# Peptides against a protein of PDB entry 3VA4, part 1

Every score and structure here is a prediction.

Target 1, 107 residues: chain A of PDB entry 3VA4
Amino acid sequence: EPIGQLRLFSGTHGPERDFPLYLGKNVVGRSPDCSVALPFPSISKQHAVIEISAWNKAPILQDCGSLNGTQIVKPPRVLPPGVSHRLRDQELILFADFPCQYHRLDV
Unless a header shows other numbers, all headers, positions and changes below count from the first letter of the chain.
Peptide ipSAE is a variant of ipSAE made for these designs: the mean of its two directions, with the distance scale d0 fixed at 1.0 Angstrom where the peptide's residues are scored. Compare it only between designs on the same protein; published cut-offs may not carry over.
The geometry check fails a fold that doesn't show the stated peptide or that is severely misdrawn somewhere.

## One batch from the design tools (peptide; made by RFdiffusion4, then SolubleMPNN; aimed at target 1 R30 I43 L67; its pose is not in this set)

Design b1_p9_1_s4
Fold by OpenDDE base, seed 1:
Structure b1_p9_1_s4 (fold): chain B 107 residues (1-107), chain A 9 residues (1-9)
Amino acid sequence: as target 1 above (107 residues)
Amino acid sequence: AAAAAANAA
């Protein structure tokens, strides 16, 4: 069962999409086999990873050396590649220019 | 989606 959810907000690309997040590595990227598949030119094939462990269900976000970056919205900052960021519930993230929100599920 | 996946980045 999913531990969390990543929501891609609606925009010029289309409607809102919700992606389930599971234990282990959830890859965010343009490649169609990514757990969070974002099929947009500005997203890198393997853009970022959200890792969730069994002993600590709080997700860790890392940028994978993406071309157009991964940003935290509040407070605003760019994540250097490979730097671990612990996601907070309801946290807003930009993958390139695409706004997303992490939500922890009550499981 | 397939066309996008073939692009650079």
Scores: peptide ipSAE 0.037, ipTM 0.659, DockQ to the pose 0.250
OpenDDE base, seeds 2, 3, 4, 5: peptide ipSAE 0.034, 0.034, 0.037, 0.032; ipTM 0.654, 0.647, 0.662, 0.641

## One batch from the design tools (peptide; made by RFdiffusion4, then SolubleMPNN; aimed at target 1 K45 D97; its pose is not in this set)

Design b1_p19_2_s3
Fold by OpenDDE base, seed 5:
Structure b1_p19_2_s3 (fold): chain B 107 residues (1-107), chain A 19 residues (1-19)
Amino acid sequence: as target 1 above (107 residues)
Amino acid sequence: SAAAAAAAAKAAANLAAEA
């Protein structure tokens, strides 16, 4: 079962989508084989990664050197490529200009 | 930047809309 969830909020691109997050590396990117596939031109083929090492540990988000960046909304922060960011529950993330939210699932 | 601020505002608005 998934340990977390990444929600892509609805927008001009279409409806909301929820992506399950599992133990290990969950790649966010435009490529269809990504765990979190965001098929939009402004998203890099491999944009970022959310790594979950254990069910009781906070996931780590890293930008993978994306073209249009990865940002945390509150507090506002642009993530430098390869720098580990520990995700908090309900954290809002921008992949390029696409707002998403991480949610820790109760497992 | 203005673009970053606009993106953050959009994120907040989307969250509120889907709450």
Scores: peptide ipSAE 0.068, ipTM 0.678, DockQ to the pose 0.046
OpenDDE base, seeds 1, 2, 3, 4: peptide ipSAE 0.045, 0.043, 0.050, 0.042; ipTM 0.664, 0.662, 0.682, 0.649

## One batch from the design tools (peptide; made by RFdiffusion4, then SolubleMPNN; aimed at target 1 R30 P41 N68; its pose is not in this set)

Design b1_p23_1_s2
Fold by OpenDDE base, seed 4:
Structure b1_p23_1_s2 (fold): chain B 107 residues (1-107), chain A 23 residues (1-23)
Amino acid sequence: as target 1 above (107 residues)
Amino acid sequence: SEAARERERAEMEALRAAAAAAA
C-alpha cells in the first residue's frame, strides 16, 4: 500500500491528480515511465526523485538537475541538484511551475 | 474538501508571489 501521496493541484493543465508514493524511488518527471508522471514540456524527463526508505517513511526529495528546477514553497527554497531535502507532511512543492503537495498517509 | 484544496493552492501561489517579490 502507498506510504504517501503527491497531489498535483488543478490548474490550466487540468484537474487535480493524486499520485501514490511507495517505498523506494518515486521518480517525478515527464517520462511516462515515471511513477509520478507529469507529461508537461516544462518538466524534465527525470525531473526529481522522492525516495522513501524503510527505516524512515519521511521522504527525501532531490532535484535531478532539472531544467526548470524544484522549489519548496514554505519557506521558499530552490533545491540544488542532488541535495537531499526531507519532506514534511503537507509540504508544498513546485516542480517547474506546477504546484504540488506531499501528504503522508496514515498506514 | 475541494474548497479546502483550492484554498491551499491559493495560499501556495500567494507565498510564491511574495517570495519572488522579495528576491
Scores: peptide ipSAE 0.167, ipTM 0.684, DockQ to the pose 0.029
OpenDDE base, seeds 1, 2, 3, 5: peptide ipSAE 0.131, 0.173, 0.085, 0.142; ipTM 0.701, 0.686, 0.656, 0.708; seeds 2, 5 fail the geometry check

Design b1_p23_2_s1
Fold by OpenDDE base, seed 4:
Structure b1_p23_2_s1 (fold): chain B 107 residues (1-107), chain A 23 residues (1-23)
Amino acid sequence: as target 1 above (107 residues)
Amino acid sequence: AAAAEAAAAAAAAAAAAERRRNG
């Protein structure tokens, strides 16, 4: 069972997409084998990671040294590479220029 | 509302990000 979701909002790239998030490391990147596969040229092959620990199911976002960065929308903040950010439910995230939202699932 | 807010933020980053292609 997924315990979280990452929503990619609709845009010029196409329709909205929802990605299930599981315990462990959920890699966000352009590579097709990423848990969150964003097949766009501005996304790094391994762009970021959302890690969810079993002991508290808390999602931690880290940028992996991506070329175009990872940002929190509100309040606006660029995530330094490798620095842990605790995701809040409904948090808005930019991977490069792609707007996403984290959603906690009640499971 | 959330989508609109996120889209507005994304627009500020779009020009710079779109010019760069991750190899």
Scores: peptide ipSAE 0.409, ipTM 0.862, DockQ to the pose 0.249
OpenDDE base, seeds 1, 2, 3, 5: peptide ipSAE 0.408, 0.361, 0.352, 0.406; ipTM 0.860, 0.860, 0.852, 0.861; seed 2 fails the geometry check

Design b1_p23_2_s2
Fold by OpenDDE base, seed 4:
Structure b1_p23_2_s2 (fold): chain B 107 residues (1-107), chain A 23 residues (1-23)
Amino acid sequence: as target 1 above (107 residues)
Amino acid sequence: EEEEEEEEEEEEEEEEELRRELG
């Protein structure tokens, strides 16, 4: 069962899409092998990772050295590659120019 | 139907929050 969700908001790319997040590493990227597959040119093949541990259900976001970056919206912060950021429920994230929201599922 | 309307209202509120934080 998913422990969280990453919502990609609607935009010029098309409608909204929801991605289930599981225990372990959820790779965000343009590669179709990513658990969060964002098939857009501005997204790196392996852009970021959302890691969820069994002992701490709060996800850790890291940028993987993406070309166009990963940012937290509030408070505004560009994530340096490999720096851990603990996601809060309902936290807004930019992968390149794609706005997303993390939602914690009640599991 | 009622669950789909509640999901659509939640999606609209989230988009408004996004517009507020990114605007």
Scores: peptide ipSAE 0.021, ipTM 0.481, DockQ to the pose 0.021
OpenDDE base, seeds 1, 2, 3, 5: peptide ipSAE 0.015, 0.015, 0.015, 0.016; ipTM 0.450, 0.441, 0.436, 0.453; seed 1 fails the geometry check

## One batch from the design tools (peptide; made by RFdiffusion4, then SolubleMPNN; aimed at target 1 R30 I43 S44; its pose is not in this set)

Design b1_p24_1_s4
Fold by OpenDDE base, seed 2:
Structure b1_p24_1_s4 (fold): chain B 107 residues (1-107), chain A 24 residues (1-24)
Amino acid sequence: as target 1 above (107 residues)
Amino acid sequence: SADAAAAAENEALEAARRAAAAAA
């Protein structure tokens, strides 16, 4: 069962998409084998990782040295590669220029 | 709460990063 969700907002690429997040590492990237597959040229093959250690703990987001970066929208923060950022419920994230939102599921 | 803890951890990390930059 998923512990969280990552929503990719609708845009020029198409409609909104929701990706389930599980315990452990959830890789965000252009590769179709990623847990969160964002098949767009501006996304790195392995762009970032969302690690969830427990349902009652905030996930850890880390950029994996992506070309076009990972940012938190509010308050605005550019994430240096490998630096941990704890995700709050409803956190807004930019992977390159793609806006996403983390949602904690009640399990 | 998980959200409050997340905010506190992020602020602590940012403060530490700023302090390290100032000391360098």
Scores: peptide ipSAE 0.420, ipTM 0.811, DockQ to the pose 0.029
OpenDDE base, seeds 1, 3, 4, 5: peptide ipSAE 0.364, 0.411, 0.296, 0.403; ipTM 0.795, 0.803, 0.771, 0.803

## One batch from the design tools (peptide; made by RFdiffusion4, then SolubleMPNN; aimed at target 1 R30 S44 K45 D97; its pose is not in this set)

Design b1_p25_1_s3
Fold by OpenDDE base, seed 4:
Structure b1_p25_1_s3 (fold): chain B 107 residues (1-107), chain A 25 residues (1-25)
Amino acid sequence: as target 1 above (107 residues)
Amino acid sequence: MEEEERRREEEERAKRYYEELEKLR
């Protein structure tokens, strides 16, 4: 069962979408085989990764050297490639220009 | 309704920060 959720907010691309996050690596990217598939040109094929461990359910976000970057909204911060960022519940993230929100599920 | 309004406000906040964040790249 999912441990967390990544919400893609609605926009010109379409309606809001929720992606389940599981234990292990959840790849965010344009590639259709990504667990969080964002099929948009500004998203890299493998844009970022959200890793969740069994002992620490707080996800670790890393940019994978994406073209248009991964940013934390508050406080504003661009994530350098490969640098770990621990996600907080309800944290807002920009993958390129797409605003998303992480939500921790009670499991 | 309250949760939906909160979510919309969060979305708008995220969008407002985009331009500032892009300047950091």
Scores: peptide ipSAE 0.030, ipTM 0.584, DockQ to the pose 0.032
OpenDDE base, seeds 1, 2, 3, 5: peptide ipSAE 0.023, 0.024, 0.025, 0.023; ipTM 0.491, 0.562, 0.552, 0.549

## One batch from the design tools (peptide; made by RFdiffusion4, then SolubleMPNN; aimed at target 1 P41 I43 K45 N68; its pose is not in this set)

Design b1_p26_1_s4
Fold by OpenDDE base, seed 2:
Structure b1_p26_1_s4 (fold): chain B 107 residues (1-107), chain A 26 residues (1-26)
Amino acid sequence: as target 1 above (107 residues)
Amino acid sequence: AAAAAARAALDAQQEALNAAHEELLR
């Protein structure tokens, strides 16, 4: 059962997409093997990871040394590779230039 | 709720645009 959700907002790439997030590591990347598969050239094959250790803990977002970076929207911040960022509910994230939002599900 | 979602999307997109501009001008 998913504990969270990552929403990719609609854009030139197409419609909005919602990706379920589970316990453990949810890899964000261009590779089709990623839990959050973003098949776009500007996304690294393994771009970032959202790790959920427990249902009652904030997920941890880490950039995996992506080419085009991972950023928090408010306040604006580029995440250094491998540095843990605890996600807040409804937090806005840029993977490269793709705007996304993390949402905690009511489990 | 719908309004909040729309606002979030716009905020994210605006920041994405800002970031793109900064990258272009670097």
Scores: peptide ipSAE 0.109, ipTM 0.630, DockQ to the pose 0.045
OpenDDE base, seeds 1, 3, 4, 5: peptide ipSAE 0.083, 0.056, 0.023, 0.025; ipTM 0.617, 0.599, 0.542, 0.556; seed 3 fails the geometry check

## One batch from the design tools (peptide; made by RFdiffusion4, then SolubleMPNN; aimed at target 1 R30; its pose is not in this set)

Design b1_p27_1_s2
Fold by OpenDDE base, seed 1:
Structure b1_p27_1_s2 (fold): chain B 107 residues (1-107), chain A 27 residues (1-27)
Amino acid sequence: as target 1 above (107 residues)
Amino acid sequence: AAAAAAALAAEAAAVAAQDAAEAAAAA
């Protein structure tokens, strides 16, 4: 069962989309085989990873050396490649210029 | 339609350009 969710907000690209997040590595990227497939040119093929080790632990977000970067919105922070960031519930993330939100599911 | 085909071609070109830029940055 999914333990979290990543929401892509609506924009010029289209409607809002919700992606389930599971235990292990959830790859965010343009490649169609990514767990969170964002089929947009500004997204790297493998852009970032959200790793969930357990249902009761905060996920770890890492940028994978993306061209257009991964950013935390509040407070503003650019994530250097490979640096672990613990996601808070309801945290807002930018993958390139695409606003997303992490949501912890009640399991 | 020709406009739809042109839009798809432009998107494919943008993807290819992004891939090339990433490859160049990693070299």
Scores: peptide ipSAE 0.158, ipTM 0.659, DockQ to the pose 0.960
OpenDDE base, seeds 2, 3, 4, 5: peptide ipSAE 0.134, 0.026, 0.050, 0.036; ipTM 0.654, 0.570, 0.618, 0.608

Design b1_p27_1_s3
Fold by OpenDDE base, seed 5:
Structure b1_p27_1_s3 (fold): chain B 107 residues (1-107), chain A 27 residues (1-27)
Amino acid sequence: as target 1 above (107 residues)
Amino acid sequence: AAAAAAAAAAEAEAIAENEELEREKAA
């Protein structure tokens, strides 16, 4: 059972997509074997990671040295590679130019 | 109820840690 969700908002790439997030490392990247596979050229093969240690702890987002970066929208923050950011529920994230939203699932 | 409390705690922790990170960055 997923304990979180990452929503990719609809855009020029297509419709909205929801990705389940589980305990452990959820890799965000262009590579098809990523937990959150974003098959877009501007996304790095391994772009970022969302690590969830427990259901009652905020996930940790880290950029993996992506080419086009990872950013929090509000308040605006560019995430340096490997620097931990705790995800709040409903956090709006930009992976490159793709807007996403983290949602904590009530499990 | 437990889920709601856990969610609130997780949010508070996230805010606190992120604020600390920003303070460290600014120093």
Scores: peptide ipSAE 0.413, ipTM 0.831, DockQ to the pose 0.021
OpenDDE base, seeds 1, 2, 3, 4: peptide ipSAE 0.404, 0.412, 0.395, 0.186; ipTM 0.827, 0.830, 0.822, 0.706

## One batch from the design tools (peptide; made by RFdiffusion4, then SolubleMPNN; aimed at target 1 P41 S42 I43 S44; its pose is not in this set)

Design b1_p28_2_s2
Fold by OpenDDE base, seed 2:
Structure b1_p28_2_s2 (fold): chain B 107 residues (1-107), chain A 28 residues (1-28)
Amino acid sequence: as target 1 above (107 residues)
Amino acid sequence: SLAEVLAQQAADRAVLEAALAAAAAALA
C-alpha cells in the first residue's frame, strides 16, 4: 500500500494529479514506466527518484541528472544530481518548472 | 470531508504561491 503521495499541482498543463509513493524507488520522469509519470517535454525520461526505505523514515529525493533540474522551493535550492535530500512532510518541489508537493499518508 | 479536502488544497496552494514569490532560486 502507498506510504506517501506526490501531488502535481494544477496548472496550465491541466488538473491536479496525485501519485502514490511506495516502499522502494519511485521514479519521477517523462517515461510512462515511471511510478510518477509526468508526460511533459521538459521532464527527463528519468528525472528524479523518491526512495522510501521504511514506513517510518523520511523519503529521500535525488535528481537523476535531469536536464531541467529538481528544486526545493522552501528554502530555495537546486538539488545537485545524485545528492540525497530528505523530504519533509508537505515539502514543495519543482521538477523542471512543475510544482509538486510530497505528503505522508496516514497509514 | 470534501470541504476539508478543498480547504487543505487551498491552503497548500497559498503556501506554494507565497514560497514561489519569495524564492530567488525557484522558477517563476
Scores: peptide ipSAE 0.306, ipTM 0.774, DockQ to the pose 0.024
OpenDDE base, seeds 1, 3, 4, 5: peptide ipSAE 0.177, 0.068, 0.074, 0.070; ipTM 0.685, 0.594, 0.598, 0.607

## One batch from the design tools (peptide; made by RFdiffusion4, then SolubleMPNN; aimed at target 1 K45; its pose is not in this set)

Design b1_p30_1_s4
Fold by OpenDDE base, seed 5:
Structure b1_p30_1_s4 (fold): chain B 107 residues (1-107), chain A 30 residues (1-30)
Amino acid sequence: as target 1 above (107 residues)
Amino acid sequence: AAAAAARQAALAARAAEEAAERAREAAAAA
């Protein structure tokens, strides 16, 4: 049962896509083995990770030393590799230059 | 290269905000 959702907004790459997030580590990356597979050249094979330790706790986002970085939009912040960022509901995130949004599901 | 990346990131950030607003408006209209 998914606890959260990561939305990739529409763009030149194509239409909007929604990715379910589960308990444990949800890897964001270009590799097809990733939970959130973003098959784009500017995305690292393993770009970032969203870890959900419990249904009632905010997920933790960490950049995995990606080439093109992970950024928070509001307030603007580049995430240093391996540094934990507690995700807020509706938070806007850039993986490289791909705009995404985290959404907490009603479960 | 870093300056170009920063510029691209700023544009992407604006796109994110606009997309989020459109999504909110679409949800309200549904």
Scores: peptide ipSAE 0.264, ipTM 0.754, DockQ to the pose 0.028
OpenDDE base, seeds 1, 2, 3, 4: peptide ipSAE 0.248, 0.214, 0.253, 0.261; ipTM 0.741, 0.691, 0.744, 0.746

Design b1_p30_2_s2
Fold by OpenDDE base, seed 1:
Structure b1_p30_2_s2 (fold): chain B 107 residues (1-107), chain A 30 residues (1-30)
Amino acid sequence: as target 1 above (107 residues)
Amino acid sequence: AAAEEERRRRREEEEAARLAAWRAAAAAAA
């Protein structure tokens, strides 16, 4: 069962999409094999990873050396590649310029 | 030079993404 969700907000790309997040590594990227598949040119094939080690621990977000970066919105911060960022519930993330939100599921 | 090229490439990729998104949205709305 999913431990979290990543919401891609609606935009020019289309409607909102929700991606389930599971224990382990959830790859965010343009590749269709990614757990969070964002099929957009500005998204790297393997853009970032959200790793969830346990249901009661904050996921760890890492940029994987993406072309257009991964950013936290509040406070604004570009994530250097490979640097771990603990996601807070409801945290807003930019993959390139695509706004997303992490939501912890109460399971 | 490499940094400048990378910046350029990033901008181009972003622009391409926006354009592709627009096209997709337009197609969906048509």
Scores: peptide ipSAE 0.108, ipTM 0.538, DockQ to the pose 0.033
OpenDDE base, seeds 2, 3, 4, 5: peptide ipSAE 0.057, 0.029, 0.029, 0.101; ipTM 0.512, 0.483, 0.494, 0.575

## One batch from the design tools (peptide; made by RFdiffusion4, then SolubleMPNN; aimed at target 1 S42 L67; its pose is not in this set)

Design b2_p17_4_s2
Fold by OpenDDE base, seed 1:
Formats: structure tokens, C-alpha cells, sequence
Structure b2_p17_4_s2 (fold): chain B 107 residues (1-107), chain A 17 residues (1-17)
């Protein structure tokens, strides 16, 4: 079962989409093989990773050296590549200019 | 939603040059 969810908000790209997040590495990227596949040219093939461990279900977000970056919205902060950021429930994230939201599931 | 609106505004500001 998924233990988290990443929501891509609706926009010019199309409707809202929800992506389940599981234990291990959930790769965010343009590649269709990514757990969170964002098939947009401004997203890097391997853009970021959301890692969730069994002993700590709070996800760790890292940018993978993406071209257009990964940012936290509140408060605004650019994530340097490879630097761990612990996601908070309901946290808003920008992958390039695509707004997303992390949601912790009650499982 | 308010969250989506805030994120959209933040995106606009962040990528504005």
C-alpha cells in the first residue's frame, strides 16, 4: 500500500494527477519509468527523489541536479542538489515550475 | 484551491527573470 501521495496540481499542462508514494526511492522525473512521471520538457529525466524508509515514514526529498530545480514553496527555498529535505505533510513543492503537494496517508 | 493558487503564484515569482 502507498504510504504517501504526491499531487500534481492542474495547470496548463492538464488536469490534476495523484501519484502514490511507496517505501524506497520514488523518482520524480520526465522518464516514464519514474514513480512520479512528469512527462514535461522542463522536467529532467531524473529530476528528484522522494525516499521513504520503513523505520521513518517521513519522506526525504532530494533534487538530483535537475536543470530547472526543485523548490519548497513555504517558505520559499531552493533545494541544492543532493541535500536532504524532510517533507512535511501538505508541503508544497515546485519541480521546475510545476506545483505539487505531498500528502501523508493514514495507513 | 488556496494551496494550488499559492503554489502557482510562487512558481511565477520563482521563474520570473
Amino acid sequence: as target 1 above (107 residues)
Amino acid sequence: SAAAAAAALAAQAAHEA
Scores: peptide ipSAE 0.039, ipTM 0.672, DockQ to the pose 0.049
OpenDDE base, seeds 2, 3, 4, 5: peptide ipSAE 0.024, 0.025, 0.027, 0.024; ipTM 0.633, 0.636, 0.642, 0.626; seed 2 fails the geometry check

## One batch from the design tools (peptide; made by RFdiffusion4, then SolubleMPNN; aimed at target 1 P41; its pose is not in this set)

Design b2_p18_3_s4
Fold by OpenDDE base, seed 4:
Structure b2_p18_3_s4 (fold): chain B 107 residues (1-107), chain A 18 residues (1-18)
Amino acid sequence: as target 1 above (107 residues)
Amino acid sequence: SEAERLRREQELLELDEL
């Protein structure tokens, strides 16, 4: 069962999309086999990873050395590659210029 | 639908924070 959700907000690219997040590594990237597949040119094939451990449902976000970066919106922070960021519920994230939001699921 | 309207409204509010 999903532990969390990553929401891609609607925009010029298309409608809103929700991606379930599970225990383990959830790769965000342009490659179609990514858990969170964002098929956009500005997204790296393997852009970032959201890892959820069995110890704590709060995910760890890491940029994977993406070309166009990963940013936390509030408070603003550009994530250096490989540096862990603990996601908070409802946190807003930019993968390149695509706005997303993490949601913890109550289950 | 009403649900979709509410979701969109919330989405727009969140986008304003970007």
Scores: peptide ipSAE 0.028, ipTM 0.611, DockQ to the pose 0.030
OpenDDE base, seeds 1, 2, 3, 5: peptide ipSAE 0.019, 0.020, 0.018, 0.019; ipTM 0.529, 0.539, 0.431, 0.442; seed 2 fails the geometry check

## One batch from the design tools (peptide; made by RFdiffusion4, then SolubleMPNN; aimed at target 1 R30 S44 N68; its pose is not in this set)

Design b2_p22_3_s1
Fold by OpenDDE base, seed 1:
Structure b2_p22_3_s1 (fold): chain B 107 residues (1-107), chain A 22 residues (1-22)
Amino acid sequence: as target 1 above (107 residues)
Amino acid sequence: SAAAAAAAAAAARAAALARELA
């Protein structure tokens, strides 16, 4: 069962969507093969990865060298490719121009 | 560009949400 959730907020692209996050790698990208499939031109085929380890269940976000980048909203920060960022519950993320929010589930 | 405007708008929305959560 999912231990986290990534919410894509509503926008010009359509309504909000919630993506379940599981232990291991959850790839964020435009490719339909991604766990978090964001089928938008500004998103790279494999844009970022959210990896969740069993030992603490705290997700690690890494940009995968995306074209349009990955940013943390608060505090504002552009994530360098391949650099690990530990996600906090309720953290707001920009994948390119798409705002998302991570939510830790109680499981 | 449209992309730049979209990114700015997205960031503004995210910032508003961040303020609500603070």
Scores: peptide ipSAE 0.097, ipTM 0.656, DockQ to the pose 0.031
OpenDDE base, seeds 2, 3, 4, 5: peptide ipSAE 0.094, 0.095, 0.097, 0.096; ipTM 0.651, 0.648, 0.645, 0.650

Design b2_p22_3_s3
Fold by OpenDDE base, seed 1:
Structure b2_p22_3_s3 (fold): chain B 107 residues (1-107), chain A 22 residues (1-22)
Amino acid sequence: as target 1 above (107 residues)
Amino acid sequence: SAAAAAAALEAAREAARARELA
Protein backbone atom coordinates (compact mmCIF):
# COMPACT_ATOMS: atom_id res chain seq x y z
CA GLU B 1 0.00 0.00 0.00
CA PRO B 2 1.70 3.21 -1.14
CA ILE B 3 1.76 6.06 1.35
CA GLY B 4 2.98 8.69 -1.06
CA GLN B 5 3.72 9.40 -4.66
CA LEU B 6 6.59 11.05 -6.47
CA ARG B 7 5.63 12.61 -9.77
CA LEU B 8 8.26 13.20 -12.44
CA PHE B 9 6.97 16.02 -14.61
CA SER B 10 6.98 15.67 -18.37
CA GLY B 11 9.90 16.99 -20.36
CA THR B 12 12.27 16.24 -23.19
CA HIS B 13 12.76 12.82 -21.59
CA GLY B 14 9.13 11.90 -22.11
CA PRO B 15 5.75 12.01 -20.41
CA GLU B 16 4.90 12.47 -16.77
CA ARG B 17 5.48 9.43 -14.57
CA ASP B 18 4.20 8.65 -11.09
CA PHE B 19 6.18 6.51 -8.66
CA PRO B 20 4.60 4.99 -5.56
CA LEU B 21 6.38 5.52 -2.25
CA TYR B 22 6.23 2.93 0.51
CA LEU B 23 7.29 2.52 4.11
CA GLY B 24 11.05 2.31 4.42
CA LYS B 25 13.69 3.58 2.03
CA ASN B 26 12.66 4.63 -1.45
CA VAL B 27 15.89 5.14 -3.36
CA VAL B 28 15.91 7.69 -6.16
CA GLY B 29 18.53 7.05 -8.80
CA ARG B 30 19.63 6.05 -12.25
CA SER B 31 20.10 2.39 -11.39
CA PRO B 32 17.22 0.29 -12.66
CA ASP B 33 16.74 -1.36 -9.27
CA CYS B 34 15.93 1.94 -7.56
CA SER B 35 12.40 2.38 -6.21
CA VAL B 36 12.26 5.63 -8.15
CA ALA B 37 14.28 4.81 -11.24
CA LEU B 38 15.24 7.89 -13.23
CA PRO B 39 17.30 6.46 -16.09
CA PHE B 40 19.06 9.67 -17.06
CA PRO B 41 22.80 10.36 -17.29
CA SER B 42 22.71 13.37 -14.97
CA ILE B 43 21.11 11.32 -12.19
CA SER B 44 23.50 9.45 -9.91
CA LYS B 45 23.12 5.68 -9.63
CA GLN B 46 21.94 6.24 -6.08
CA HIS B 47 21.03 9.89 -6.04
CA ALA B 48 18.78 10.40 -3.03
CA VAL B 49 16.55 8.55 -0.61
CA ILE B 50 13.01 9.22 0.53
CA GLU B 51 12.44 7.42 3.81
CA ILE B 52 9.00 6.94 5.28
CA SER B 53 8.60 5.53 8.78
CA ALA B 54 5.58 3.96 10.39
CA TRP B 55 5.66 6.40 13.30
CA ASN B 56 5.93 9.43 11.04
CA LYS B 57 4.41 9.19 7.59
CA ALA B 58 5.95 12.50 6.53
CA PRO B 59 8.85 11.48 4.29
CA ILE B 60 12.45 12.40 4.96
CA LEU B 61 14.47 13.28 1.88
CA GLN B 62 18.26 13.03 1.85
CA ASP B 63 20.69 13.57 -0.97
CA CYS B 64 23.19 10.71 -1.11
CA GLY B 65 26.15 12.74 -2.30
CA SER B 66 24.87 12.94 -5.84
CA LEU B 67 26.96 14.54 -8.54
CA ASN B 68 24.35 17.04 -9.69
CA GLY B 69 22.53 17.55 -6.43
CA THR B 70 19.07 17.66 -4.96
CA GLN B 71 17.21 20.92 -4.49
CA ILE B 72 13.96 22.12 -3.01
CA VAL B 73 12.20 24.55 -5.32
CA LYS B 74 10.13 26.68 -2.94
CA PRO B 75 11.83 28.16 -1.14
CA PRO B 76 14.95 27.41 -3.20
CA ARG B 77 17.43 25.34 -1.25
CA VAL B 78 20.27 23.00 -2.11
CA LEU B 79 20.28 19.95 0.13
CA PRO B 80 23.73 19.14 1.49
CA PRO B 81 24.47 15.40 1.38
CA GLY B 82 23.00 13.46 4.26
CA VAL B 83 20.95 16.33 5.65
CA SER B 84 17.38 15.33 6.45
CA HIS B 85 14.61 17.33 4.84
CA ARG B 86 11.00 16.65 5.83
CA LEU B 87 8.87 16.67 2.71
CA ARG B 88 5.63 18.62 2.75
CA ASP B 89 2.67 17.60 0.66
CA GLN B 90 2.93 18.99 -2.87
CA GLU B 91 6.59 19.89 -2.39
CA LEU B 92 8.58 20.45 -5.57
CA ILE B 93 12.02 18.86 -5.82
CA LEU B 94 14.79 18.90 -8.38
CA PHE B 95 16.93 15.80 -8.78
CA ALA B 96 19.68 17.22 -10.93
CA ASP B 97 17.51 19.30 -13.29
CA PHE B 98 14.53 16.94 -13.28
CA PRO B 99 11.52 18.49 -11.56
CA CYS B 100 9.44 16.24 -9.35
CA GLN B 101 6.61 16.66 -6.91
CA TYR B 102 5.81 14.74 -3.75
CA HIS B 103 2.17 13.96 -3.07
CA ARG B 104 0.82 12.51 0.16
CA LEU B 105 -1.79 9.86 -0.55
CA ASP B 106 -5.00 9.56 1.42
CA VAL B 107 -4.66 6.08 2.86
CA SER A 1 0.36 32.57 -7.92
CA ALA A 2 0.71 30.16 -10.82
CA ALA A 3 3.07 32.58 -12.56
CA ALA A 4 5.27 32.88 -9.49
CA ALA A 5 5.42 29.10 -9.13
CA ALA A 6 6.37 28.71 -12.78
CA ALA A 7 9.08 31.34 -12.46
CA ALA A 8 10.49 29.68 -9.35
CA LEU A 9 10.57 26.31 -11.08
CA GLU A 10 12.33 27.70 -14.13
CA ALA A 11 14.86 29.61 -12.03
CA ALA A 12 15.61 26.44 -10.09
CA ARG A 13 16.02 24.48 -13.32
CA GLU A 14 18.44 27.07 -14.66
CA ALA A 15 20.45 27.02 -11.46
CA ALA A 16 20.57 23.23 -11.58
CA ARG A 17 21.74 23.25 -15.19
CA ALA A 18 24.48 25.72 -14.32
CA ARG A 19 25.77 23.35 -11.64
CA GLU A 20 25.46 20.18 -13.72
CA LEU A 21 28.76 18.38 -14.20
CA ALA A 22 27.50 15.19 -15.88
Scores: peptide ipSAE 0.123, ipTM 0.655, DockQ to the pose 0.055
OpenDDE base, seeds 2, 3, 4, 5: peptide ipSAE 0.120, 0.113, 0.114, 0.109; ipTM 0.658, 0.660, 0.664, 0.658

Design b2_p22_3_s4
Fold by OpenDDE base, seed 5:
Structure b2_p22_3_s4 (fold): chain B 107 residues (1-107), chain A 22 residues (1-22)
Amino acid sequence: as target 1 above (107 residues)
Amino acid sequence: AAAAAAAAAAAAAAEARARELA
């Protein structure tokens, strides 16, 4: 069962989408093979990774050297490639200019 | 990062939506 969720907010690209996150590496990217497949030109094929090592530990977000970057919204921060960022519940993330939100599920 | 303006707009929209869902 999923440990977390990544929500892609609705926008000009279309409706809201929710992606389940599981233990291990959840790759965010344009490639359809990604756990979080964001099929948009501005998203890199493998853009970022959300790694969940245990159900009771905060996930780690890393940018994978994406072209258009990964940003934390509040407080604002651009993530350097390969640098670990511990996700907080309800954290707002920009993959390129696509606003998303991480949510921890009660499991 | 020329997409700063677009990112800022996206961030503002995200915050607004997050507040709505809170």
Scores: peptide ipSAE 0.333, ipTM 0.832, DockQ to the pose 0.033
OpenDDE base, seeds 1, 2, 3, 4: peptide ipSAE 0.328, 0.310, 0.330, 0.244; ipTM 0.826, 0.814, 0.831, 0.784

Design b2_p22_5_s1
Fold by OpenDDE base, seed 1:
Structure b2_p22_5_s1 (fold): chain B 107 residues (1-107), chain A 22 residues (1-22)
Amino acid sequence: as target 1 above (107 residues)
Amino acid sequence: AAAAAAEAAAAAAEEARRAALL
């Protein structure tokens, strides 16, 4: 079962999309093989990773050395590559210029 | 409750979109 959800808000790229997040590594990227596939030129093939462990249901977000970066909206912060960020419920994230929200599922 | 949830979601989207423009 999914432990969380990543919502891509609607924009010029199209409608809102929800991606389920599971235990282990959920790769965010342009590659169609990614768990969170964002098929946009400004997204790196492997852009970031959201890792969820059985011991800690709070996901860890890491940028994978993406070209256009990963940012937390509030408080604003650019994530240095490979630095772990613990996601809070309802946290707003930018992958490049694509606004997303993490939501913890009630499971 | 549903209205409040929709409003919160809209506010979150706008906050994130605004951040993407800065």
Scores: peptide ipSAE 0.511, ipTM 0.856, DockQ to the pose 0.022
OpenDDE base, seeds 2, 3, 4, 5: peptide ipSAE 0.487, 0.472, 0.506, 0.460; ipTM 0.846, 0.839, 0.854, 0.836

Design b2_p22_5_s2
Fold by OpenDDE base, seed 4:
Structure b2_p22_5_s2 (fold): chain B 107 residues (1-107), chain A 22 residues (1-22)
Amino acid sequence: as target 1 above (107 residues)
Amino acid sequence: EEEEEEEEERQEEEEERRERLL
């Protein structure tokens, strides 16, 4: 069962999409084998990772050395590659120029 | 025809290079 959700907002690329997040590593990237597959040319093949542990269900986001970066929207800041960021519920993220939102599921 | 094939090959090489960097 999914523990969280990553929402890709609607935009020029098309409609809104929701991606389930599970225990372990959820890779965000352009590669079709990613848990969160974002098939856009500005997204790196392996762009970022959202890791969820069994003992701490709060996800940890890390940029994987993406070309166009990963950012937190509020307060605005770029995530340096490999630096852990604990996601809060409803947190807004930019993967390159694509706005997303993390949502914790009540399971 | 040969100039069009050389332009397509250069575009494919640039796209592959971009895909390696992203």
Scores: peptide ipSAE 0.100, ipTM 0.502, DockQ to the pose 0.274
OpenDDE base, seeds 1, 2, 3, 5: peptide ipSAE 0.057, 0.027, 0.080, 0.025; ipTM 0.489, 0.525, 0.501, 0.532

